# Peptides against a protein of PDB entry 5KEZ: the designs that were tried, part 7

Target 1, 320 residues: chain A of PDB entry 5KEZ
Amino acid sequence: NVAIYNPFRPWWERYQPVSYKLCTRSGNEDEFRNMVTRCNNVGVRIYVDAVINHMCGNAVSAGTSSTCGSYFNPGSRDFPAVPYSGWDFNDGKCKTGSGDIENYNDATQVRDCRLTGLLDLALEKDYVRSKIAEYMNHLIDIGVAGFRLDASKHMWPGDIKAILDKLHNLNSNWFPAGSKPFIYQEVIDLGGEPIKSSDYFGNGRVTEFKYGAKLGTVIRKWNGEKMSYLKNWGEGWGFVPSDRALVFVDNHDNQRGHGAGGASILTFWDARLYKMAVGFMLAHPYGFTRVMSSYRWPRQFQNGNDVNDWVGPPNNNGVI

## One batch from the design tools (peptide; aimed at target 1 W12 Q16 L115 D253)

Design b1_p9_6_s2 (made by RFdiffusion4, then SolubleMPNN; from b1_p9_6, 4 letters changed)
Fold by OpenDDE base, seed 2:
Structure b1_p9_6_s2 (fold): chain B 320 residues (1-320), chain A 9 residues (1-9)
Amino acid sequence: as target 1 above (320 residues)
Amino acid sequence: GSATKPVFF
């Protein structure tokens, strides 16, 4: 991914890929292989956060300022480490003046335009699908168990399906022969927008953002909510079917006070309430559960916004 | 400025 130095190595640089090389601040490919092997050997499975909707931001300077030193040029859409070129992006497909998503009520913009300037890959092209599949298959062959598909809301479900159809079975050194990768898709659907979680059920599980938002409201006792109202928690609250849901109290985005759920989201900053929420989630038989593991950072609020919401994991002068 | 990846609901 791109190496950003202003601000200094923010967490979100990880979501701006310039190649599919397993060479990041987390380590190199050999170290990753070692980690996957050690985890698998003790029954801990690895699921990769796969960033396949886009490459880096269009405004990032060209050069070799990346975690593996790969050259890239956002201006010319040149990513030779893949390789991608201008033919592999949706620039001509997006019809907005800026090239960015401008109206989230327009499903076509949401899928075909750039997410906050991130260069949008032309996932309709078999070439692009194959490059992504090769990346994911490399990970599968290493021994990962599945994937979180980042920004799935911004990809056409059929394009995702086409990629998934190219995937290998899981590595038989650790998984039964014929095992399929576990897929869950990040789709923010709190209602009110045209893109629905149900559009993606055919590809795998979907993140249920209503879960954390509503649970936070209840535990905070907002609007007269009571814990007793959780008696029919799950489908009874209008959530997606349990077998399609991946549930969580918070994620890295809404932990920083923005995104889906708003101020209702519980985080480790409210430790007591957070423990209650996580405990309830783990005890209740709805969805596939995900527990957040995070870190403290020096929050500084200005005009209601944390100006340090960019701060990444603990590091030694950029080295994790 | 640098591009970020905010989430929208």
Scores: peptide ipSAE 0.055, ipTM 0.786, DockQ to the pose 0.623
OpenDDE base, seeds 1, 3, 4, 5: peptide ipSAE 0.040, 0.050, 0.042, 0.053; ipTM 0.763, 0.778, 0.771, 0.779

Design b1_p9_6_s3 (made by RFdiffusion4, then SolubleMPNN; from b1_p9_6 with T2S R9F)
Fold by OpenDDE base, seed 3:
Structure b1_p9_6_s3 (fold): chain B 320 residues (1-320), chain A 9 residues (1-9)
Amino acid sequence: as target 1 above (320 residues)
Amino acid sequence: GSATRPVYF
């Protein structure tokens, strides 16, 4: 991914890829392979956060300022380490003036235009699908168990399916022969927009952002909410079917206070209430559960916004 | 939130 120095090595630089090489501020490919092996040998499985909707931001300067030293040029859409070129992006397909998503009520913009300036890959092309599949298959062959698909809301479900159809079975050194990778898709659907979580059920599980938002209001006792109202928690509260849901109290985005879910989201900053919410989630049978492991940072609120929401995990001069 | 990584409401 790109190496950002202003601000200094933010967490979100990880979501701006310039190659599919497995070398980042967390380590190199050999170290990753070693970790996966050691984890698998004791029954701990690895699921990779796969960023496959886009490459880095269009405004990032060209050069070799990346975690693996690979050259890239956002201006010319040149990512030779893949390789991608201008033919592999949706620039000509997006019809907005800026090239960015401007209207989230237009499903075509949401999927064909750039997400906050991130160069949008042409996932309709078999070449692009194959390059992504090669990346994911390399991880599968190393021994990962599955994937979180980042920004799935911004990809056509059929394009995701086409990529998934190219994937290998899991590594038989640790998984039964014929095992398929576990897939869950990040889709933010709180209602009111045309793209629905149900559009993605055919590819695997989806994130249920209503879960943390609603549980937060109940635990906080907002709007007269009571714990007794959780008797029909799950589908009874309008959530997706349990067998399609991945549930969580918070994630890296909404623990920074801007949703999906807003101020209702419980985080480690409110330790007592957070432990209550996480305990309830783990005890209740609805959905596939995910527990957050995060870190403290020096929050500084100005005009209601944390100016330090970019701060990444504890590190040694950028190296984790 | 940060413009370089979207925050959804």
Scores: peptide ipSAE 0.058, ipTM 0.810, DockQ to the pose 0.348
OpenDDE base, seeds 1, 2, 4, 5: peptide ipSAE 0.054, 0.057, 0.057, 0.057; ipTM 0.808, 0.813, 0.807, 0.811; seed 4 fails the geometry check

Design b1_p9_6_s4 (made by RFdiffusion4, then SolubleMPNN; from b1_p9_6, 3 letters changed)
Fold by OpenDDE base, seed 5:
Structure b1_p9_6_s4 (fold): chain B 320 residues (1-320), chain A 9 residues (1-9)
Amino acid sequence: as target 1 above (320 residues)
Amino acid sequence: GSATKPVYF
């Protein structure tokens, strides 16, 4: 991914890829392979956060300022380490003045325009699908068990399906022959927008962001909500079917003070309430549960916003 | 002027 130095190595640089090489601040490919092997050998499975909707930001300077040293040129849409070129992006398809998503009530913009400047891949193209599949298959062959598909809301479900149809069976060294990768898709659907979580059920599980939002409200006792109201928690609260749901109290986005769920989201910053929420989640049978492991950072609120919400994990001058 | 990973508000 791109190495960002202003601010200094933020967490979100991880989501600005310039190649599909397995060399980042987390380590190199050999180290990753070793980790996957060690984890699999003790029954711990690895699921990769796959960033396949986009490459890096359009405004990032061209060069080799990346975690693997790969050259890239956002201005010309040149990512030779893949390779991608201008033909592999949705620039001509997006009709907004900025090239960015401007209206989330327009599903076409949401899927064909840039997410906050991130160069949007033309996933309708078989070439692009194949490059992504090759990346994911390499990971599968290493021994990962599946994937979180980042920004799935911004990809057409059919394009995702086309990629998934190209995937190998899981590595038979650790998984039964014929096993398929576990897929869960990040789709923010709190209602009120045209894109629905149900659009993606055919590809795998989806994130249920209503879970953390509503649970936070209940635990905080907002709006007169009571724990006893959780008797029909899950589908009874209008959430997606349990077998399609991946549930969580918070994630890396919404623990930063705003995002899907807003201020209702509970985080480790509110330790007591957070423990209650996580405990409830783990005890309740609804959905596939995900527990957050994060870190503290020096929060600095200005006008209600944390100006340091960019701060990445603990590091030594950029080295993790 | 670099793009950030979007946070859904």
Scores: peptide ipSAE 0.057, ipTM 0.795, DockQ to the pose 0.645
OpenDDE base, seeds 1, 2, 3, 4: peptide ipSAE 0.053, 0.054, 0.055, 0.045; ipTM 0.798, 0.801, 0.800, 0.791

Design b1_p9_7 (made by RFdiffusion4)
Pose (drawn by RFdiffusion4):
Structure b1_p9_7 (pose): chain A 320 residues (1-320), chain P 9 residues (1-9)
Amino acid sequence: as target 1 above (320 residues)
Amino acid sequence: GSANRPVYR
């Protein structure tokens, strides 16, 4: 991923890929393989955050400011370490004047245009689907059990299916024959938009962002909500079917207060209420549960938004 | 150069 130095090494630089080499601030390929093997050998599975909608920002300076020193040039669309060229991006397919996503009532541009200027991969091309699949198969054979598909709302459900069609079964040393990767797709669907999370049920589960937003408001006793109203918690509140939901109280993104749910999301900063919300979630049968494990940062709210929400993991001059 | 954080909604 791009090594971003202003601001200094933000957590979100990891969502701007430069290549598919397994080489990050978290470690190299040997350390990654070692982790996956050791965890599988004690029965704990690894799920990978797959960033496949885009490469890095179109305005990022060319050079080798990358986590493995790989060269890249966003202005010329050259990512030779993969390799990707200008033919591999949606510049000619997007219809907005800016080339970015401008209107979320238009389902087409949400898919074909650049998300906040991030170079949008042409996922309809077999070559691009093959390069992504090669990356995910490398992970599958190492032994990962599934994937979080980042920014799934900005990918066509069919393109996702075409990529998944190319995946191996899970490593037969640890998983039964014919086992398939666990897929959960990150789609923020709070209603009122043309894109529905149900559009993605053919591919795997989806993140249910309504879950934590509603639970936070309820536990905080905001907007007239009471815990007694949780008697019919689940699809009774308009959530996706339980067998398609990945649920959580907060995630790495919206724990910073800017996300789906804003200030209502309970986090470790609100430890007393947070424990209660996690407890309710873990005790209730709805959904497959994910628990957040975080790091502290110097929060500094100005106008209800944290100007330090970009700060990366604890580090000594960028080394985690 | 510059970089933008992905906006999720």

Design b1_p9_7_s1 (made by RFdiffusion4, then SolubleMPNN; from b1_p9_7, 4 letters changed)
Fold by OpenDDE base, seed 2:
Structure b1_p9_7_s1 (fold): chain B 320 residues (1-320), chain A 9 residues (1-9)
Amino acid sequence: as target 1 above (320 residues)
Amino acid sequence: GSWNKPEYF
């Protein structure tokens, strides 16, 4: 991914890829292989956060300022380490003046335009699908168990399916022969927008963002809500079917006050309420559960916004 | 404002 130095190595640089090389602040490919092997040998499975909707931001300077030293040029859409060129992006397909998503009530913009300036890959092209599948298959062959698909609402479900149909079975050294990768898709659907979680049920599980938002409201006792109302928690509250749901109290985005859930989201900053919410989630039989492991950062609020929301995990001068 | 992802720049 791109190496950003202003601010100094933010967490979100990880979501701006310039290649599919397994060479980042987390380590190199050999170190990753070693970790996957050691984890699998003790029954711990690895699921990769796969960033396949886009490459880096359109405004990032061209050069070799990346975690593996690969050259890239956002201005010319040149990513030779893949390789991608201008033919592999949706610049001509997006119809907005800025090239960015401007209206989230327009499903075509949401899927064909740039997410906050991130160069949008043309996933309708078999070449692009194949390059992504090669990346994911390399990970499968190393021994990963599945994937979180980042920014899934910004990809057409059929394009995702086309990529998934190219995937290998899981590595038989650790998984039963014929096993398929576990897929869960990040889709923010709190209602009111045209893109629905149900559009993606055919590809795998979907993140249920209503879960953390509503649970936070109940635990905080907002609007007179009571714990006793959680008796029919799950489908009874209008959530997606249990076998399609991946549930969580918070994620890295809304932990920073961004995205779905707003102020209702509970985090480790409110330790007592957070433990109540996580405990309830683990005890109640709905969805596939995900528990957040995070870190403290020096929050500094200005005009209601944390100016340090970019701060990544603890590091030694940029090295994790 | 949106329920969607924040700015990555």
Scores: peptide ipSAE 0.160, ipTM 0.863, DockQ to the pose 0.139
OpenDDE base, seeds 1, 3, 4, 5: peptide ipSAE 0.143, 0.145, 0.153, 0.139; ipTM 0.855, 0.860, 0.858, 0.857

Design b1_p9_7_s2 (made by RFdiffusion4, then SolubleMPNN; from b1_p9_7, 3 letters changed)
Fold by OpenDDE base, seed 1:
Structure b1_p9_7_s2 (fold): chain B 320 residues (1-320), chain A 9 residues (1-9)
Amino acid sequence: as target 1 above (320 residues)
Amino acid sequence: GSAARPEYF
């Protein structure tokens, strides 16, 4: 991915790829293989956060400022390490003045325009689908069990399916023959927008962002809400079907005090309430649960916003 | 929020 130095190596640089090389501040490919093997040998499975909707930001300077040293040029849409060129992006499809998503009530903008400047891949092209599938198949062959598909809301479900149809079965050294990768898709659907979580049910599970948002409100006792109201928690609260839901109390985005769920989201910063929420989630038989493992950073609030929300995870390999 | 990859609504 792109190496960002201002601010210094933020968490979000990881979501700005310039290649599909397994070479980041988290480690190199050999180290990753080693981890996957050791984990699989004791029954711990690995699911990869796959960033396949886009490449890096359009405003990033061209050069070799990346975690694996690969050259890239956002201005010319040149990513030779893949390789991608100007033919592989949706610049010509997006009709907004800025080239970015401007109206989230326009599904075509949401899927064909840039998410906050991130260069949007033309996933309708078989070439692009194949390059992504090659990346994911490499991970499958290493021994991963599945994927979180980042920014799925911004991809056409049919394009995702076309990629998934190219995927190998899981590695038979650790998984039963014919096993398919576990897929869950990040889709923020709090209602009121044209894109729905149900659009993606055919590809795998989806994130249920209503879960953490509503649970936080209840645990905080906002608006007179009570724990007893959780009697019909799940589908009774308008959430997606349990067999399609991936549920969580917080994620890396809304943990930082903004985004889906807003201030209702409980985090480790609210230790007592957070433990209550996580305990409830693990005890209640709804959805596939995900428990957050995060870190402390030096929060500094100015006008209600944490100016240090960019701070990345602890790292002792800061040179790459 | 995070300008480079903000959470969207």
Scores: peptide ipSAE 0.046, ipTM 0.801, DockQ to the pose 0.383
OpenDDE base, seeds 2, 3, 4, 5: peptide ipSAE 0.043, 0.044, 0.042, 0.044; ipTM 0.801, 0.802, 0.799, 0.796

Design b1_p9_7_s3 (made by RFdiffusion4, then SolubleMPNN; from b1_p9_7, 3 letters changed)
Fold by OpenDDE base, seed 1:
Structure b1_p9_7_s3 (fold): chain B 320 residues (1-320), chain A 9 residues (1-9)
Amino acid sequence: as target 1 above (320 residues)
Amino acid sequence: GSATRPEYF
């Protein structure tokens, strides 16, 4: 991915790829392979956060300022380490003046325009689908069990399906023959927008962002809500079917007040209430559960916003 | 409002 130095190596640089090389501040490919093997050998499975909707920001300077030293040029859409060129992006499809998503009530913009400046890949092209599938199949061959598909809301479900159809079965050294990768898709659907979680059910599970948002309001006792109201928690609260739901109390975005959920989201900063929420989630049979593993950072609020919400995870592998 | 994501650059 791109190396961002202002602010200094933020968490979100990880979501700005310039290649599909397994070479980041988290480690190199050999280290990753070693970790996957050791984990599989003790029954711990690995699911990769796959960033396949886009490459890096359109305004990032060209050069070799990346975690694996690969050259890239956002201005000319040149990513030779893949390789991608100007033919592989949706610049010509997006009809907004800025080239970014401007109206989330326009599904075509949401899928064909840039997510906050991130160069949008033309997933309609078989070439692009194949390059992504090659990346994911390499991970499958290493021994991963599945994927979180980042920014699935911004990809056409049919394009995702086309990529998934190219995927190999899981590595038979650790998984039963014929096993398929576990897929869950990040789709932010709190209602009121044209893109629905149900659009993606055919590809795998979907993140249910209503879960953490509503649970937070209940446990916080906002608006007179009581935990006894959780009697019909799940589908009874308008959530997606249990067998399609990936549920969580918080994620890296809404932990920082970003994305879906707002101030209702419970985090480790509110330790007592957070433990209650996580405990309830693990005890209740609705959905596939995900537990957050996060870190402390020096929060500094100015005008209601944490100016240090960019701070990345602790790192002792050096600045690469 | 829209269910947007934060700016990544």
Scores: peptide ipSAE 0.043, ipTM 0.785, DockQ to the pose 0.114
OpenDDE base, seeds 2, 3, 4, 5: peptide ipSAE 0.041, 0.044, 0.042, 0.043; ipTM 0.799, 0.808, 0.804, 0.802; seeds 3, 5 fail the geometry check

Design b1_p9_7_s4 (made by RFdiffusion4, then SolubleMPNN; from b1_p9_7 with R9F)
Fold by OpenDDE base, seed 1:
Structure b1_p9_7_s4 (fold): chain B 320 residues (1-320), chain A 9 residues (1-9)
Amino acid sequence: as target 1 above (320 residues)
Amino acid sequence: GSANRPVYF
């Protein structure tokens, strides 16, 4: 991914790829392979956060300022380490003045325009699908069990399906023959927008963002809400079917409270309430559960916003 | 702010 130095190596640089090389501040490919092997040998499975909707930001300077030293040029859409070129992006499909998503009520913008400046890949192209599948199949070969598909809301479900159809079965050294990768898709659907979680059910599970938002309001006792109202928690609250849901109390984004309902999200900063929420989630049978493992950073609030929300995870393997 | 997506509500 790109190496961002202002601010200094933020967490979100990880979501700005310039290649599919396994070479980041988290480690190199050999270290990753070693970890996956050791984990699989004790029954711990690995699911990779796959960033396949986009490459890096359009405003990032060209050069070799990346975690593996690969050259890239966002201005010319040149990513030779893949390789991608100007033919592999949706610049010509997006009809907004800025080239970014401007209206989330327009499904075509949401899927064909840039997410906050991130160069949007043309996933309709078989070439692009194949390059992504090659990346994911390499991970499957290493021994991963599945994937979180980042920014799935911004990809056409059919394009995702086309990529998934190219994936190999899981590594038979650790998984039963014929096993398929576990897929869950990040789709933010809180209602009121044209893109629905149900659009993606055919590809795998979907993140249920209503879960953490609503649970937070209940446990915080906002608006007179009570724990007893959780009697019909799950589908009774309008959530997606349990067998399609991946549920969580918080994630890396909403932990930083930037959404309209961001204040409702419970995090480790509110330790007592957070433990209650996580405990409830683990005890309740609805959905596939995900527990957050985060870190403390020096929060500094100015005008209601944490100016240090960019701070990345602790790192002791040097500046890579 | 982050260069990734905000939380949508």
Scores: peptide ipSAE 0.063, ipTM 0.822, DockQ to the pose 0.323
OpenDDE base, seeds 2, 3, 4, 5: peptide ipSAE 0.059, 0.061, 0.060, 0.058; ipTM 0.818, 0.823, 0.817, 0.825

Design b1_p9_8 (made by RFdiffusion4)
Pose (drawn by RFdiffusion4):
Structure b1_p9_8 (pose): chain A 320 residues (1-320), chain P 9 residues (1-9)
Amino acid sequence: as target 1 above (320 residues)
Amino acid sequence: GSATRPVYH
């Protein structure tokens, strides 16, 4: 991923890929393989956050400011370490004047245009689908059990299916024959938009962002909500079917207060209420549960938004 | 150059 130095090494630089080499601030390929093997050998599975909708920002300076030193040039669309060229991006397919996503009532541009200027991969091309699949198959054979598909709302459900069609079965040393990767797709669907999370049920589960937003408001006793109203918690509140939901109280993104749910999202900063919300979630049968494990940062709210929400993991001069 | 955080809706 791009090594971003202003601001200093933000957590979100990891969502701007430069290549598919397994080489990050978290470690190299040997350390990654070692982790996956050791965890599988004690029965704990690894799920990978797959950033496949885009490469890095179009305005990022060319050079080798990357976590493995790989060269890249966003202005010329050259990512030779993959390799990707200008033919591999949606510049000619997007119809907005800016080339970015401008209107979220237009389902087409949400898919074909740049998300906040991030170079949008042409996922309809077999070559691009093959390069992504090669990356995910490398992970599958190492032994990962599934994937979080980042920014799934900005990918066509069919393109996702075409990529998944190319995946190996899970490593037969640890998983039964014919086992398939666990897929959960990150789609923020709070209603009122043309894209529905149900559009993605053919590919795997989806993140149910309504879950934590509603639970936070209820536990905080905001907006007239009471815990007694949780008697019919689940699809009774308009959530996706339980067998398609990946649920959580907060995630790495919206724990910073700017996300789906804003200030209602309970986090470790609200420890007393947070424990109650996690407890309710873990006790209730709805969904497959994910628990957040975080790091502290110097929060500094100005106008209800944290100007330090970009701060990366604890580090000494960028070393985690 | 510059970099922008992904924004999710």

Design b1_p9_8_s1 (made by RFdiffusion4, then SolubleMPNN; from b1_p9_8, 3 letters changed)
Fold by OpenDDE base, seed 2:
Structure b1_p9_8_s1 (fold): chain B 320 residues (1-320), chain A 9 residues (1-9)
Amino acid sequence: as target 1 above (320 residues)
Amino acid sequence: GSATKPQYF
């Protein structure tokens, strides 16, 4: 991914890929392979956060300022380490003036235009699908158990399916022969927009963002909500079917005070309430559960916004 | 400025 120095190595730089090489601040490919092997050998499975909707931001300077040293040029859409070129992006397909998503009520914009300036890959192209599948298959062959598909809301479900149909079975050294990768798709659906979580059920599980948002209001006793109302928690609250749901109290995005539930989201900053929420989630039989492991950062609120929401995990001058 | 991973509202 790109190496961002202003602000200094933010967490979100990881979501701006310039190649599919396994070289990041977390380590190199050999170290990753070693970790996957060690984890699998003790029954711990690895699921990769796969960023396949886009490459880096269109405004990032060209050069070799990346975690694996690969050259890239956002201006010319040149990513030779893949390789991608201008033909592999949706620049001509997006019809907005800015090239960015401007209206989230327009499903075509949401999927064909740039997400906050991130160069949008033309996932309709078999070439692009194949490059992504190659990346994911490499990970499967290493021994990962599945994937979180980042920004799935911004990809056409059919394009995702086309990629998934190219995937290998899981590595038989650790998984039964014929096993398929576990897929869960990040789709933010709190209602009110045309893109629905149900559009993606055919590809795998989806993130249920209503879960953390509603649980937060209940535990905080907002709007007269009571714990007793959680008796029919799950489908009874209008959530997606349990077998399609991946549930969580918070994630890295909404933990930082923005989106997907807003102020209702419980985090480790409110330790007692957070433990209650996580405990309830783990005890209640709904969805596939995900527990957040995060870190503290020096929050600084200005006009209700944390200006330090970019801060990444603890590091020594950029080295993790 | 540089594009960031979006936070949805």
Scores: peptide ipSAE 0.061, ipTM 0.815, DockQ to the pose 0.584
OpenDDE base, seeds 1, 3, 4, 5: peptide ipSAE 0.055, 0.050, 0.047, 0.053; ipTM 0.800, 0.813, 0.809, 0.805

Design b1_p9_8_s2 (made by RFdiffusion4, then SolubleMPNN; from b1_p9_8 with H9F)
Fold by OpenDDE base, seed 3:
Structure b1_p9_8_s2 (fold): chain B 320 residues (1-320), chain A 9 residues (1-9)
Amino acid sequence: as target 1 above (320 residues)
Amino acid sequence: GSATRPVYF
């Protein structure tokens, strides 16, 4: 991914890829392979956060300022380490003036235009699908168990399916022969927009952002909410079917206070209430559960916004 | 939130 120095090595630089090489501020490919092996040998499985909707931001300067030293040029859409070129992006397909998503009520913009300036890959092309599949298959062959698909809301479900159809079975050194990778898709659907979580059920599980938002209001006792109202928690509260849901109290985005879910989201900053919410989630049978492991940072609120929401995990001069 | 990584409401 790109190496950002202003601000200094933010967490979100990880979501701006310039190659599919497995070398980042967390380590190199050999170290990753070693970790996966050691984890698998004791029954701990690895699921990779796969960023496959886009490459880095269009405004990032060209050069070799990346975690693996690979050259890239956002201006010319040149990512030779893949390789991608201008033919592999949706620039000509997006019809907005800026090239960015401007209207989230237009499903075509949401999927064909750039997400906050991130160069949008042409996932309709078999070449692009194959390059992504090669990346994911390399991880599968190393021994990962599955994937979180980042920004799935911004990809056509059929394009995701086409990529998934190219994937290998899991590594038989640790998984039964014929095992398929576990897939869950990040889709933010709180209602009111045309793209629905149900559009993605055919590819695997989806994130249920209503879960943390609603549980937060109940635990906080907002709007007269009571714990007794959780008797029909799950589908009874309008959530997706349990067998399609991945549930969580918070994630890296909404623990920074801007949703999906807003101020209702419980985080480690409110330790007592957070432990209550996480305990309830783990005890209740609805959905596939995910527990957050995060870190403290020096929050500084100005005009209601944390100016330090970019701060990444504890590190040694950028190296984790 | 940060413009370089979207925050959804």
Scores: peptide ipSAE 0.058, ipTM 0.810, DockQ to the pose 0.348
OpenDDE base, seeds 1, 2, 4, 5: peptide ipSAE 0.054, 0.057, 0.057, 0.057; ipTM 0.808, 0.813, 0.807, 0.811; seed 4 fails the geometry check

